# Peptides against a protein of PDB entry 2AKA: the designs that were tried, part 210

Target 1, 299 residues: chain A of PDB entry 2AKA
Amino acid sequence: MEDLIPLVNRLQDAFSAIGQNADLDLPQIAVVGGQSAGKSSVLENFVGRDFLPRGSGIVTRRPLVLQLVNSTTEYAEFLHCKGKKFTDFEEVRLEIEAETDRVTGTNKGISPVPINLRVYSPHVLNLTLVDLPGMTKVPVGDQPPDIEFQIRDMLMQFVTKENCLILAVSPANSDLANSDALKIAKEVDPQGQRTIGVITKLDLMDEGTDARDVLENKLLPLRRGYIGVVNRSQKDIDGKKDITAALAAERKFFLSHPSYRHLADRMGTPYLQKVLNQQLTNHIRDTLPGLRNKLQSQL

## One batch from the design tools (peptide; made by RFdiffusion4, then SolubleMPNN)

Design b2_p28_5_s4 (from b2_p28_5, 12 letters changed)
Fold by OpenDDE base, seed 2:
Structure b2_p28_5_s4 (fold): chain B 299 residues (1-299), chain A 28 residues (1-28)
Amino acid sequence: as target 1 above (299 residues)
Amino acid sequence: SEAEAKGIAEIEALFPEIDALVEKLKAE
């Protein structure tokens, strides 16, 4: 089973090299969420490095195929610059920004053309995620007035595919019934078969409130359930607080919180990473018998 | 294009590996 994710990664790279259209139905996990839902922080916490673009408004403007590979060494590689090994993750961030701007221009527009980034690390499990632009209703800067619909159309190219799992990221300090992530997931997965819920910002909830019923899968049930996480604060990110220290603080949060203590072993970023690795591996296994025939029909 | 042809060849080269993994999974 250890070779299943790497096999799909090689397929993804081959299709991307020839101009991968969103028509490819490979087993994958698409990450969806509103702007500021905490998607980028979740992904950076898996790697243990700051490497994603930061800023106000729409930060992710192209799909990012993030391929995490367990390795004895730590470095990153882009498909668009083969042979270059990045060991400085600030340079990884700058390359994502530069490659995004090269395609979208300076108007903060979006493009459906993926960036393929592979990260080798001893601190990761084998896991591939497709980070998608954050949903928004408000154009920022020189963005077109229909940017909301452009983002939605882009997301739909991924999440409508039968073999696409959906990582729906929702902040706990907002009304979960109105979560953009859960709404789009429910639109394309009405029975909740392909959706994994992530609840961020649990530490920012009002005193006397909690997300226990959601995390226990009692309020808005998903077959694959919900996992709560606590990301670094914006102050911690700006102060370059170590991610390892933040993960320890996350563990402490769940263990010390009266509403979450009993769930603590099924919460947090490390548990999420493990679950996603298992879910993706199993999903690839389930889809593999028909995959060759599907690929042949698409060539 | 040449790039497309190369990409297709790379995908087709993975088919035996897919088949082998499918057979392995059936045997488990």
Scores: peptide ipSAE 0.477, ipTM 0.920, DockQ to the pose 0.789
Fold by OpenDDE base, seed 5:
Structure b2_p28_5_s4 (fold): chain B 299 residues (1-299), chain A 28 residues (1-28)
Amino acid sequence: as target 1 above (299 residues)
Amino acid sequence: SEAEAKGIAEIEALFPEIDALVEKLKAE
């Protein structure tokens, strides 16, 4: 079981080298969400480092194949610069930005060509995620006027694949019925078989409101359920609040909240990481018997 | 291209590992 995710990682790397990664039906988890849904913060919380591009508008402009690997050492490696070990995660962020700009140019356009990033850490479980551009309706800067549709088309290349699981990230402080992540998931997975719901910003909900019905899987049922998380605020990020303290605060939030206390053991970033590791491992196991034949037919 | 040929060879080199894991999973 422990070798399943690393095997798929090697397949992903090999396919990226031939430029066909977006068209392959590999067992994977695609991360989808609207802009500012908290997607980047969830991924950074898994690593325990600030390493993703930040800013206003569309920040992720290429798919990021994020391969987390449990290791005794902590470092990152990019497929496009093999042999270079990054130990400063600020340099990782800068490399993502530079490699994005190299392909997309200066107009803040998007490209379907993935960036493959592997992070070795003692603090992670084996987990591979494909971080996709945030859905938006409004072009920013020099972005093309059809950027919304370009992003949608890019997302569809991943989420329509039968072996793609969908991590749908939605903020609780917005109307969840209008969540871009849940809408796209419902479009391509109408029975909710491939979708895992993540609800962010639970700490930013108005007084007297809660997302209990969603988290209990009663409002918009998904077979794989929902997991609530509490990310660092923008103020906390700007103030360089460490992720460890944020994770402790998240735990305290769920335990102390009247609407979520009974769910607290099935909430939070550490639980999400565990669930995703298990879901991906099981998904690879279920798909592996037919994978070789599928791969041969796609070459 | 040379890059494509190398990538294909890398994928094909993983097939025995896939087969071995499939057999292991069937035995469990």
Scores: peptide ipSAE 0.428, ipTM 0.905, DockQ to the pose 0.840
Fold by OpenDDE base, seed 4:
Structure b2_p28_5_s4 (fold): chain B 299 residues (1-299), chain A 28 residues (1-28)
Amino acid sequence: as target 1 above (299 residues)
Amino acid sequence: SEAEAKGIAEIEALFPEIDALVEKLKAE
């Protein structure tokens, strides 16, 4: 079972070399969410490092295949620069930005061509995620007026695949019924079989309100349920608050909150990572018997 | 292309590993 995710990683790398990544129905998890939904913070919290581009508007402009691999050593590798080991995660961020700009230019355009990043760390479970551009309604800068549809079309290339699980990231301080992540998930997964809900910004909800019904899977039921997380604030990020301290604060938040204390053991970033590892592993196991034949038919 | 041929070869090289894992999973 431990080798299932690494096997799929090798398949992903091989297909990336062919340039046909969008046509593959590999067992994977696509991460979807509106801009500022907290996707980048969730992913960085898994690694325990700041390494994703930050900024206003569309930050992720290419799919990022993030392959987390449990290892005794900590370093990152890009598929586009094989043999170079990155130990400084600021350099990882810069490489993502540079490689994005190389393809999309400076106009903040998007490209469906993935960046493949593998992170080895003692602090991660084996987990592969495809981070997708944040959904937006309003073009910024020199973006084309149809950027919303370009992003949507890109997302649909991944989330329509039967073997794609969907990590739908929604902020709690916004109307969940209008969540872009849950809307797109419902469109392609109407029965909620492939979707895992992540609720961010629980600490930023209006006083006297809570997301208990959502987290208890009573409001918008998903077969795979919802997991609440508390990310670092922008102030914490700017102040370079370490992720370890943030994870402790997250745990304290759930334990101390009257509406969430009974759920605390099934909430937070560490639990989310564990659940995603297990769900991805099981999903690969379930799909593997037919995978070889599918791959052969695509060659 | 050469890159495509290499990618195909890499995928095909994984087929025995996939088959072995499938058999292992059936035995569990």
Scores: peptide ipSAE 0.454, ipTM 0.913, DockQ to the pose 0.854
Fold by OpenDDE base, seed 3:
Structure b2_p28_5_s4 (fold): chain B 299 residues (1-299), chain A 28 residues (1-28)
Amino acid sequence: as target 1 above (299 residues)
Amino acid sequence: SEAEAKGIAEIEALFPEIDALVEKLKAE
């Protein structure tokens, strides 16, 4: 089963080359969440590198097809610049920014044209995620006043597909009942069959509050459940806290917290990676028998 | 377009691999 995700990656690359990305119903995981929900931090924690654009407002402005591949070597490759191997992940960040600006301009506009990034690393499990622009209600910079609806429309192109799993990223320090990620997931997946909940910022909850009921899948039940994670704070990032130390701190957080100790083995970034790898692999297995015929009908 | 034709050919080239994997999965 180790080759299932790489096979779908090759299909994604081939379809990306023909410009019909929005019409593909490939088995994939779309990442959705509000701005500052911690989506980019979760993805960087999987790789163990800082490589995604950072900033205020809408940072992800194009879909990013992030293909993680377990390998003995560590490097990145972009589909738009084949043959160039990136070993410096700051250069990866710069390339994402440059390629985004090339298509969208400098006005912080969005484009539905994906960036395909493959990361080879000994520290990752095989996993493909589509990072989507963060949902926002407030335009930033020179963004059009209807940017909220443009983002929503873009997200809907992915999350409405039957074979799309949804990684709904919600911060714990906000009202989860009003989570933009969970709202959009409920709209397109009303039975909660395709949605995986990620709860970030558990370390930033008010004193005397916890997300235990959510993490135990009792408050807003999803068939695939919820996984809590603790990302690096902005202070930790500014202090150059490495991701390895952050992962150790995350483990300590869950083990030491009275409300989460009993869940600790089913929480944290490493467990999330494992679950997503398994769920994606199983999802590909279930969809693969019909995939060939579906693909042929779309050509 | 040439790009579309190339992409289609790349997808079609993967069909035998898909078929082989499907058969392998059925045998497990």
Scores: peptide ipSAE 0.432, ipTM 0.907, DockQ to the pose 0.841

Design b2_p28_6_s1
Fold by OpenDDE base, seed 4:
Structure b2_p28_6_s1 (fold): chain B 299 residues (1-299), chain A 28 residues (1-28)
Amino acid sequence: as target 1 above (299 residues)
Amino acid sequence: SEAAAALAAAQAVLDSLAPEIDELISRL
């Protein structure tokens, strides 16, 4: 069953090469969330490497099609740099920044043109995610004053597609009812059929508070449920805390927490990765016959 | 149109993958 994701990756690469990514409702997972919701940390925790741009404000300014491929070797490849293998993930970060700036210019503008990054690793499951710009209300640098709406319009190009699953990333230390991720997901998926909730920053909740009701799918029910994760703190990232050590700390957090102990086997980044692999695989299986028929009817 | 050329290219890719797709579907 894991072979379905690589198949769709080949289709995605082919469609990206012809500039038609927007017109084809390919089975995919779009990652949505407010700025600083922890999206980049979730993606880096899947790879076990620091490779995404970091900073204040809008970091992701182009859609990043992140194709994780289980492999015996660890390296990255960009679709725009065919044949170049990156083994240093810092060079991957720099290439994302450079390729972003090449299209958007220096003004920190956004572009709907995806960056296609494939990461081969023994530490990943087959998984394709589209990391989307973080929702913001505040322009940074020379961004246009309407940047909020430009980001929203870009997100809508992905999340309105029927075959798009939505990974809604929300911080637990903020009012979940006000989550930008869950709001946009509810707008395009009112029945909660396509949305997977990720709750970050569970370790940063106020004393005596917990997200148990959310994680138990009781507060804001999603058909696909919620998965809690604990990312590295900014201090841990700056201190170059190893992701493997952070994943061990995450496991310990869930096991030790009175409110989450009973959920611990259905929480954390490794479980999230497994669930996303399974859900994407199943979603491809369910949608691929319809996609084949649609493509044949458009000729 | 550029759109028609791109659809034709997409179809050519799909057609090239069709045997693999059919095999995968048959195993499901």
Scores: peptide ipSAE 0.043, ipTM 0.648, DockQ to the pose 0.548
Fold by OpenDDE base, seed 5:
Structure b2_p28_6_s1 (fold): chain B 299 residues (1-299), chain A 28 residues (1-28)
Amino acid sequence: as target 1 above (299 residues)
Amino acid sequence: SEAAAALAAAQAVLDSLAPEIDELISRL
C-alpha cells in the first residue's frame, strides 16, 4: 500500500512536464483555508522544518505540490531544478520565493502554475499535498482589486475535480460557521464525501469555550471527520521554537484538556499525517482503475 | 493538437507504469 503514493508522484511529475496539470483528475489532496488559518504551519509540522514562505497577506501565490517521501536521508528537490539537492530548508524557502517571483513578478500577483517540491525525510510518511493560496477578501499592496476572485478561481480548478480530496483548514478561535475552508468545501462537496476537516488554534479559544462538538463530528458532519491540531504560535515561530517540542506540547494539550482528553488519540499532527497517508493511499487504490479507463477512452 | 499530444504523452507514462499499478492493485 505505501508504494501507491510514490507511483502517483511519478504521474504528477510527468503531467507537470507536459503543462497539463489542470486537465487530469489525479488522486490528490488540496489544502484550503483562509489566510492565517494555519495551513503552512500544518505542512511544516509534517516535515519538521521551517521551509514555507512567511509574512502578512497572501504568502502562497502559486500552488505548491508538496511530495513527502519517507527516506533514510533528509533533502529536498524541485522539479524545475532537477539534480540540485537542498539540505538547508532555508534555501528551500528562498527557492520557493524566487520561483514564485520569476512567474508572478514583483506585484504579489498569483499564478495557477504549480511549484513541484519533493521532500525526502526519515521523519515523514509518504504523502502528497497541494498547498493552495489562502482565501482573502482584502487586497494587499499592488494586488489587483479582484484578487479574492482570482484565488477562488484557482482553488476551484483543483477542488472541483472528482478525485481531489479537500483538506479544509479552519481556526477554532474564529466562527467556524463562517470558515472560508468549510464554505468552499461544502460548495463543491455538499455531501462531505471528499473533505477532511482540520481545526487549528484550539489553544487560542476563549476560556470556557471549546470545539468539542465540531471535533466529535456533530456540528458540521464530514464522512472523513475532523482532526484538531495545535500549531506553534507566531511568537513561537519568531522565537524559533523547535517543532519537536511543539508536537510534545500539542500532545500534552489534548491529554490535559477536559473537553478533548477522550479524543486525544485521534487528534494532533502525527495522527493527522497517518490519517492523510491512509486516506490518500485508499483513495488512489479506489480511483486509479477508473482513471486508467478514462484516459484510454480519450485516445 | 497540443492537447492531443499531451494526452498521448500522459498515456505513454500511464502505460509504462501500468504493470506496476496492476501489481500494486492486485496486492490491495
Scores: peptide ipSAE 0.034, ipTM 0.644, DockQ to the pose 0.448
Fold by OpenDDE base, seed 3:
Structure b2_p28_6_s1 (fold): chain B 299 residues (1-299), chain A 28 residues (1-28)
Amino acid sequence: as target 1 above (299 residues)
Amino acid sequence: SEAAAALAAAQAVLDSLAPEIDELISRL
C-alpha cells in the first residue's frame, strides 16, 4: 500500500513533462482556502521545514505539486531542474519564488502551470498535495482587477475533477459558514464526498467560543470529517520557533482545552498527515483501475 | 502534430508503468 503514492507521483511527473496537466484526472488532493487561512503553515508543518514563499497577499501564484516521500535522507528536487538536490530549504523557497517569477513576471500575476516539488524526508509520510493560490477578493500591488476570478478559474480546473480530493482549509477565528474553502468545496462536491475539512487558528478564537460542533462534524457535515490544527503564530515564525516545539504546543493545546480534550487523539498536524496518507492511498486504490482503462481507451 | 507527439509520449510512459500498475492492482 505504501508504494501507491510514489506510483502516482511518477505518473504526475510524466504527464507534467509532456504538458498534459489538464486532461488527466489523476487521484490527488487539492489544497484550497482563503488568503491567510494557514495553508502554507500546514504544509510546512508536514515537512518540519520553512520552505514556502512568505509575504502579504497572494503567496502561492502557481499550483505547487508537493510530493512528500518518506526516505532515510532529507532533500528536495524540482521537476524543472532535474539532478539538482536541495538540502537547504531556504534555497527551495528561493527556487519556488524564482521559478514563479520566471513564468508570471514581476507583476504578482498567476499562472496555471504547476511547479513540481518532491521532498524526501525521514519525518514525512508519503503524501502528495496540490497547493493552490489563496482565494482573495482584493487585488494587491500590480495584480489584475479580475484576480479573484482568475484564481477561482484556476482552482476549478483542479477541484471539478472527480478523482480530486479537496483539503478545505478554514480559520476558526472567522465565520466558518462563510469560509471560502467550504463554499467552493460545496459547489463542486455538494454531497461532501471528496472534501476533508481542516480548521486552523483554534488558538485565536474569542474567549467563551469554540469550534467543537464543527470538529464533531455536527454543524457542516462532511463524509471525511474535520481535523483541527494549531499552526505557529506569525510571531513564532518570525522568531524562528522550531516546528517540533510547535507540534508539542499543538498537542498541549488540544489536551488542555475543555472543549477539545475528548477529540485530542483525532486532532493536530501528525494526525492530519496520517489521515491524508491513508485517504489518498485508498483513493488511488479505488480510482487507478478506472484511470488505467480510460488511458488505454484514449491511446 | 504537437498533440500527436504528446499522446505518443504519454503512451510510452503508460506502457513503461503498466507492469508496475498491474502488479500493484493485483496485490489489492
Scores: peptide ipSAE 0.031, ipTM 0.639, DockQ to the pose 0.516
Fold by OpenDDE base, seed 1:
Structure b2_p28_6_s1 (fold): chain B 299 residues (1-299), chain A 28 residues (1-28)
Amino acid sequence: as target 1 above (299 residues)
Amino acid sequence: SEAAAALAAAQAVLDSLAPEIDELISRL
């Protein structure tokens, strides 16, 4: 079963090379969330490295097809620069920024053209995610006044596809009923069949409040449920706090919290990674025969 | 059309992977 994700990765790479990425209903997981919802931190916690662009406003400006591959060695490769192995993850960050700016220009615009990044690591499970631009209502810098709609239209190209699973990332320290991630997921998946909820910032909730009812799938039920995570603070990121230490702190948070202790084995970044690997593998198994038949019928 | 050429290219990739896909499906 572990070989299904690498197989779909080869299909994704081939389709990317022919410029058709947006039109293919490939079995995939799209990551959606508002700006500062913690999407990038979740992805970096899977890799155990700082490698995504950081800053204020729209950080992800192109779709990032992140292919995680379990390997004995640690390195990254981009589809746009084949044969170059990156072992410094700061160089990976710089390449994402440079390749983004090359296509979008200097005006912090967005482009629907994906960046394809493969990360080999002993610390990852086989997992492919499509990181999408963060939803925003406020243009920053030289961004066009309609940037909210441009981002929405880009997200809709992915999340409307039947074979797209949706990783909806929402912060716990904000009103969940107003979550941009859950709103877009509800629009394209009204029955909650394709959506996996991720609740971030559980450590930043007001004293005497908790997200227990959300995490127990009682408030806004999703068929695939919710997983809570605790990411590094911006101070911890700026201070280059070790991700392994942050994952240990996350485990301690869930185990020590009165409202979450009973859920602790079904929470945190390592559990999320396992669930996503299993969900994607099963989803590929279920969809690949139908996808093959559809593609053959279009010839 | 550019769309037809791209579909044909996508199919050529699928056809190249078909034996491996079929083997994986047969093991499921």
Scores: peptide ipSAE 0.031, ipTM 0.652, DockQ to the pose 0.491

Design b2_p28_6_s2
Fold by OpenDDE base, seed 2:
Structure b2_p28_6_s2 (fold): chain B 299 residues (1-299), chain A 28 residues (1-28)
Amino acid sequence: as target 1 above (299 residues)
Amino acid sequence: SSAAAALAAFQATVDALGPEIDALISKL
């Protein structure tokens, strides 16, 4: 079973090389959420490195196919620059920014053309995620006035596919009933069969409030449930707080919190990574016979 | 054409992966 995700990654790379014309519904996890919901911080916490673009507004402007591969060595590779190994993750960030700007220009526009990034690390489980642009209602800079709809249409290209799992990222310090991630997930997955809930910013909730009923799957039930996480604060990111220290602080948060202590072994970024690896592996197993038949019929 | 070369490379990749896929399916 350990080889299922790497096998699908080889198929995904082959499909990316022929362009978008192959309507192959590959088993994958799409990451959706509002702007500043904490999506990029969750992905960086899996790698244990700062490597994603940062800033105000729409930071992710192209789909990022992030292929995590467990390895004895730590390095990154892009599909668009094969044979270049990146060992400095700041250079990975700069390459994402440069490759984004090459296609979208300086106007902060979006493009549906994916960036394919593979990260080899001893600190990751095998996992493939598609990070999608953050949902926003307000154009920033030179963005077109219809940018909300352009982002929505881009997300729909991924999340409408039957073999797409949805990682819905919602902040706890905002009204969950108004979560853009859960709204779009409910539209395309009305029975909650393909959706995994992630609740961020649990440390930023008002005093005397908690997300216990959400995390216990009682408020808005998903078949695959919810996982709470605590990301680094913006001050911690700007101060270059180590991700390993942040993961230890996350564990301490859940263990010390009276509302979450009983859930602490089923919360946090390391548990989320394990669940996503297992969910994706099982999903590939269940879809692989149908995918094989489709591949044989196209040859 | 670059598109024909990309399609041929894709077919070659699918053919090379075919036995690996079949071996994985047989273990399921």
Scores: peptide ipSAE 0.216, ipTM 0.792, DockQ to the pose 0.753
Fold by OpenDDE base, seed 5:
Structure b2_p28_6_s2 (fold): chain B 299 residues (1-299), chain A 28 residues (1-28)
Amino acid sequence: as target 1 above (299 residues)
Amino acid sequence: SSAAAALAAFQATVDALGPEIDALISKL
């Protein structure tokens, strides 16, 4: 079973080369959530590097297919520039920005054309995620007035697919009943069969409040449950706080918090990464016979 | 056309992966 994710990665790379006109529903995990929900921070915490674009408004403007591959060496490769190995993750960030601007122009528009990034690292589990643009209601700068609907349409192209799992990222310091991630997940997965809930910003909740009922799967039940995480603050990111130190602080947070201590072994970024690896592996296993039949019928 | 070449390359990848997929399915 260890080779299932790398196998699907090869299919995904080949599919990306033929463009959007092929109706192949590959097993994947799409990452959804509002702007500033903490999506990019969760992905960077898996890699242990700062490599995603940062800024105000819509930062992710194209789907980012992030293929994490466990390896003895640490480097990144883009599908659009094969043979170039990136060892500086700041250069990875700059390449994402440049390749985004090449397709979308300078107007901060969006494009449904994916960027395919593979990261080899000794610190990752095999995992493939599709980072999607953050849902927003307010256009910024030169963004078109209908940008909310353009983002929604782009997200729907991924999350409506039967073989798409949904990583719904919601901040705990906002009304979870109004979570953009949970709303879109409920629209396309009304039975909560394909959705994994991630609750961020648990450290930013008001004193005397907690997300215990959500994390215990009592408030908005998902078959795949919820996992709480604590990301670096914007101040910690700007201060270049080490991700390893942030992961240690996250573990300490859950162990020391009265409402979460009993859940601490089923919380945090390392547990989330493990769960996503297992969920994706199992999902590939369950979908692979049907995928094989579809591939054979197109031959 | 570039599209026809890309489709042919995809097909070749699917064909090459076919035996690996079948071997994995047989272990399920």
Scores: peptide ipSAE 0.214, ipTM 0.792, DockQ to the pose 0.788; fails the geometry check
Fold by OpenDDE base, seed 3:
Structure b2_p28_6_s2 (fold): chain B 299 residues (1-299), chain A 28 residues (1-28)
Amino acid sequence: as target 1 above (299 residues)
Amino acid sequence: SSAAAALAAFQATVDALGPEIDALISKL
């Protein structure tokens, strides 16, 4: 079973090389969330490195196919830069920005054309995620006035596919009933069969409030449930707080919190990573026979 | 055409992966 995710990665790379959104519904996890929901911080916590673009407004402007591969070595590779190994994750960030700007231009527009990034690390589980642009209602800078709809249309190209799992990232310090991530997930997955809920910013909730009923899957039930995480604060990121120290602080948060202590073994970034690896592996297993038949019928 | 070459390269990749897919399916 360990080879299923790497196999689908090779299929994804082959499809990306054709430049068409090939009509093949590949088993994948699309990451959806509003701006500042904590999506990028969740992905960086999986790698244990700062490597995603940062800034105000729409940070992700192209889909990022992030292929995590467990390896004895740590390096990154882009599909558009074949044979170049990146060992500095700051250069990875700069390459994402440069390749984004090359296709979208300087106007901070969006493009549906994916960036394919593979990260080899001893600290990751095999996992492939498609990071999608953050949902926004307000254009920032030179963005077109219809940017909200352009982002929505881009997200719909991924999340409407039957073999797409949805990682819905929602902040706990905002009304979950108003979560952009859960709204779009419910539109395309009304039965909650494909959606995994991630609740961020649990440490930023008002005193005397908690997300217990959400995390216990009682408020807005998803078949795949919810996982709470605590990301680094912006101050911790700017202060270059070590991700390992942040993961220890996250574990301490869940263990010490009266409302979450009983859930602590089913919470946090390491548990989320494990669950996503298992969910994706099982999903590939269940979809691979049908995918093989589709590939044979196109011959 | 560049599109025909890309499609041919894709087909070759799918064909090369075919036996690996079948071997994985047989272990399920």
Scores: peptide ipSAE 0.223, ipTM 0.795, DockQ to the pose 0.707
Fold by OpenDDE base, seed 4:
Structure b2_p28_6_s2 (fold): chain B 299 residues (1-299), chain A 28 residues (1-28)
Amino acid sequence: as target 1 above (299 residues)
Amino acid sequence: SSAAAALAAFQATVDALGPEIDALISKL
């Protein structure tokens, strides 16, 4: 079973090299969420490194195919820079920014052309995610006025596919019923079959409020449920707070919180990573026979 | 053309993965 994700990664790399979205619905997890929903922090917490672009507005401007591979070594590789091993994750961040700007220009526009990043680490489970641009209604800088629709159209290219699982990232300190992530997921997955809810910013909720009913799958039911996480604050990120220390703080948060203590073993970033690995592995298993048949018919 | 080379490389990858996929499917 452990070999299924690496196998699909090799297929993804091959498809990305053709530059055609071959109409092959590859089993994948698309990450969707509004701007500042905490998507980048969730992904960095899986790796245990700061490596994603940061800033105000739309930071992810191209789809990022993030292939996490469990390995005895820690390094990153880009598909566009074959043979270059990155051991400094700050250089990984800079390469994502440079490669984004190379294609989109300086206007902070978006491009549907993926960046393929593979991260080898002893700290990761095998997991492939497609980080998508954050949904926004407000153009920033020289972005086109229709940027909201361009992002939406880009997201739709992924999330409409039947073999696409949707990681819907929503902040708890905002109206979850109005979450952009849950809205787009509900549009393309009205039965909640493909959607996994992630609730961020649980530590930033108003005093006397909690997301218990959401996390217990009672408010907005998803077949695959919800997982709460606590990310580093912007102050913690700027202060270079260690991700391991942040994960320990997250565990402490859930264990100490009266509303979440009973859920604590089914919450947090390590549990989310495990669930996503299992969900993706099972999804690949279920889709692989159909994928093989499609591959044989297109050749 | 660069496109033809990319398609050929893709075909070669799919062909190489074919037996691995089939072996995995047979274990399901």
Scores: peptide ipSAE 0.211, ipTM 0.788, DockQ to the pose 0.793

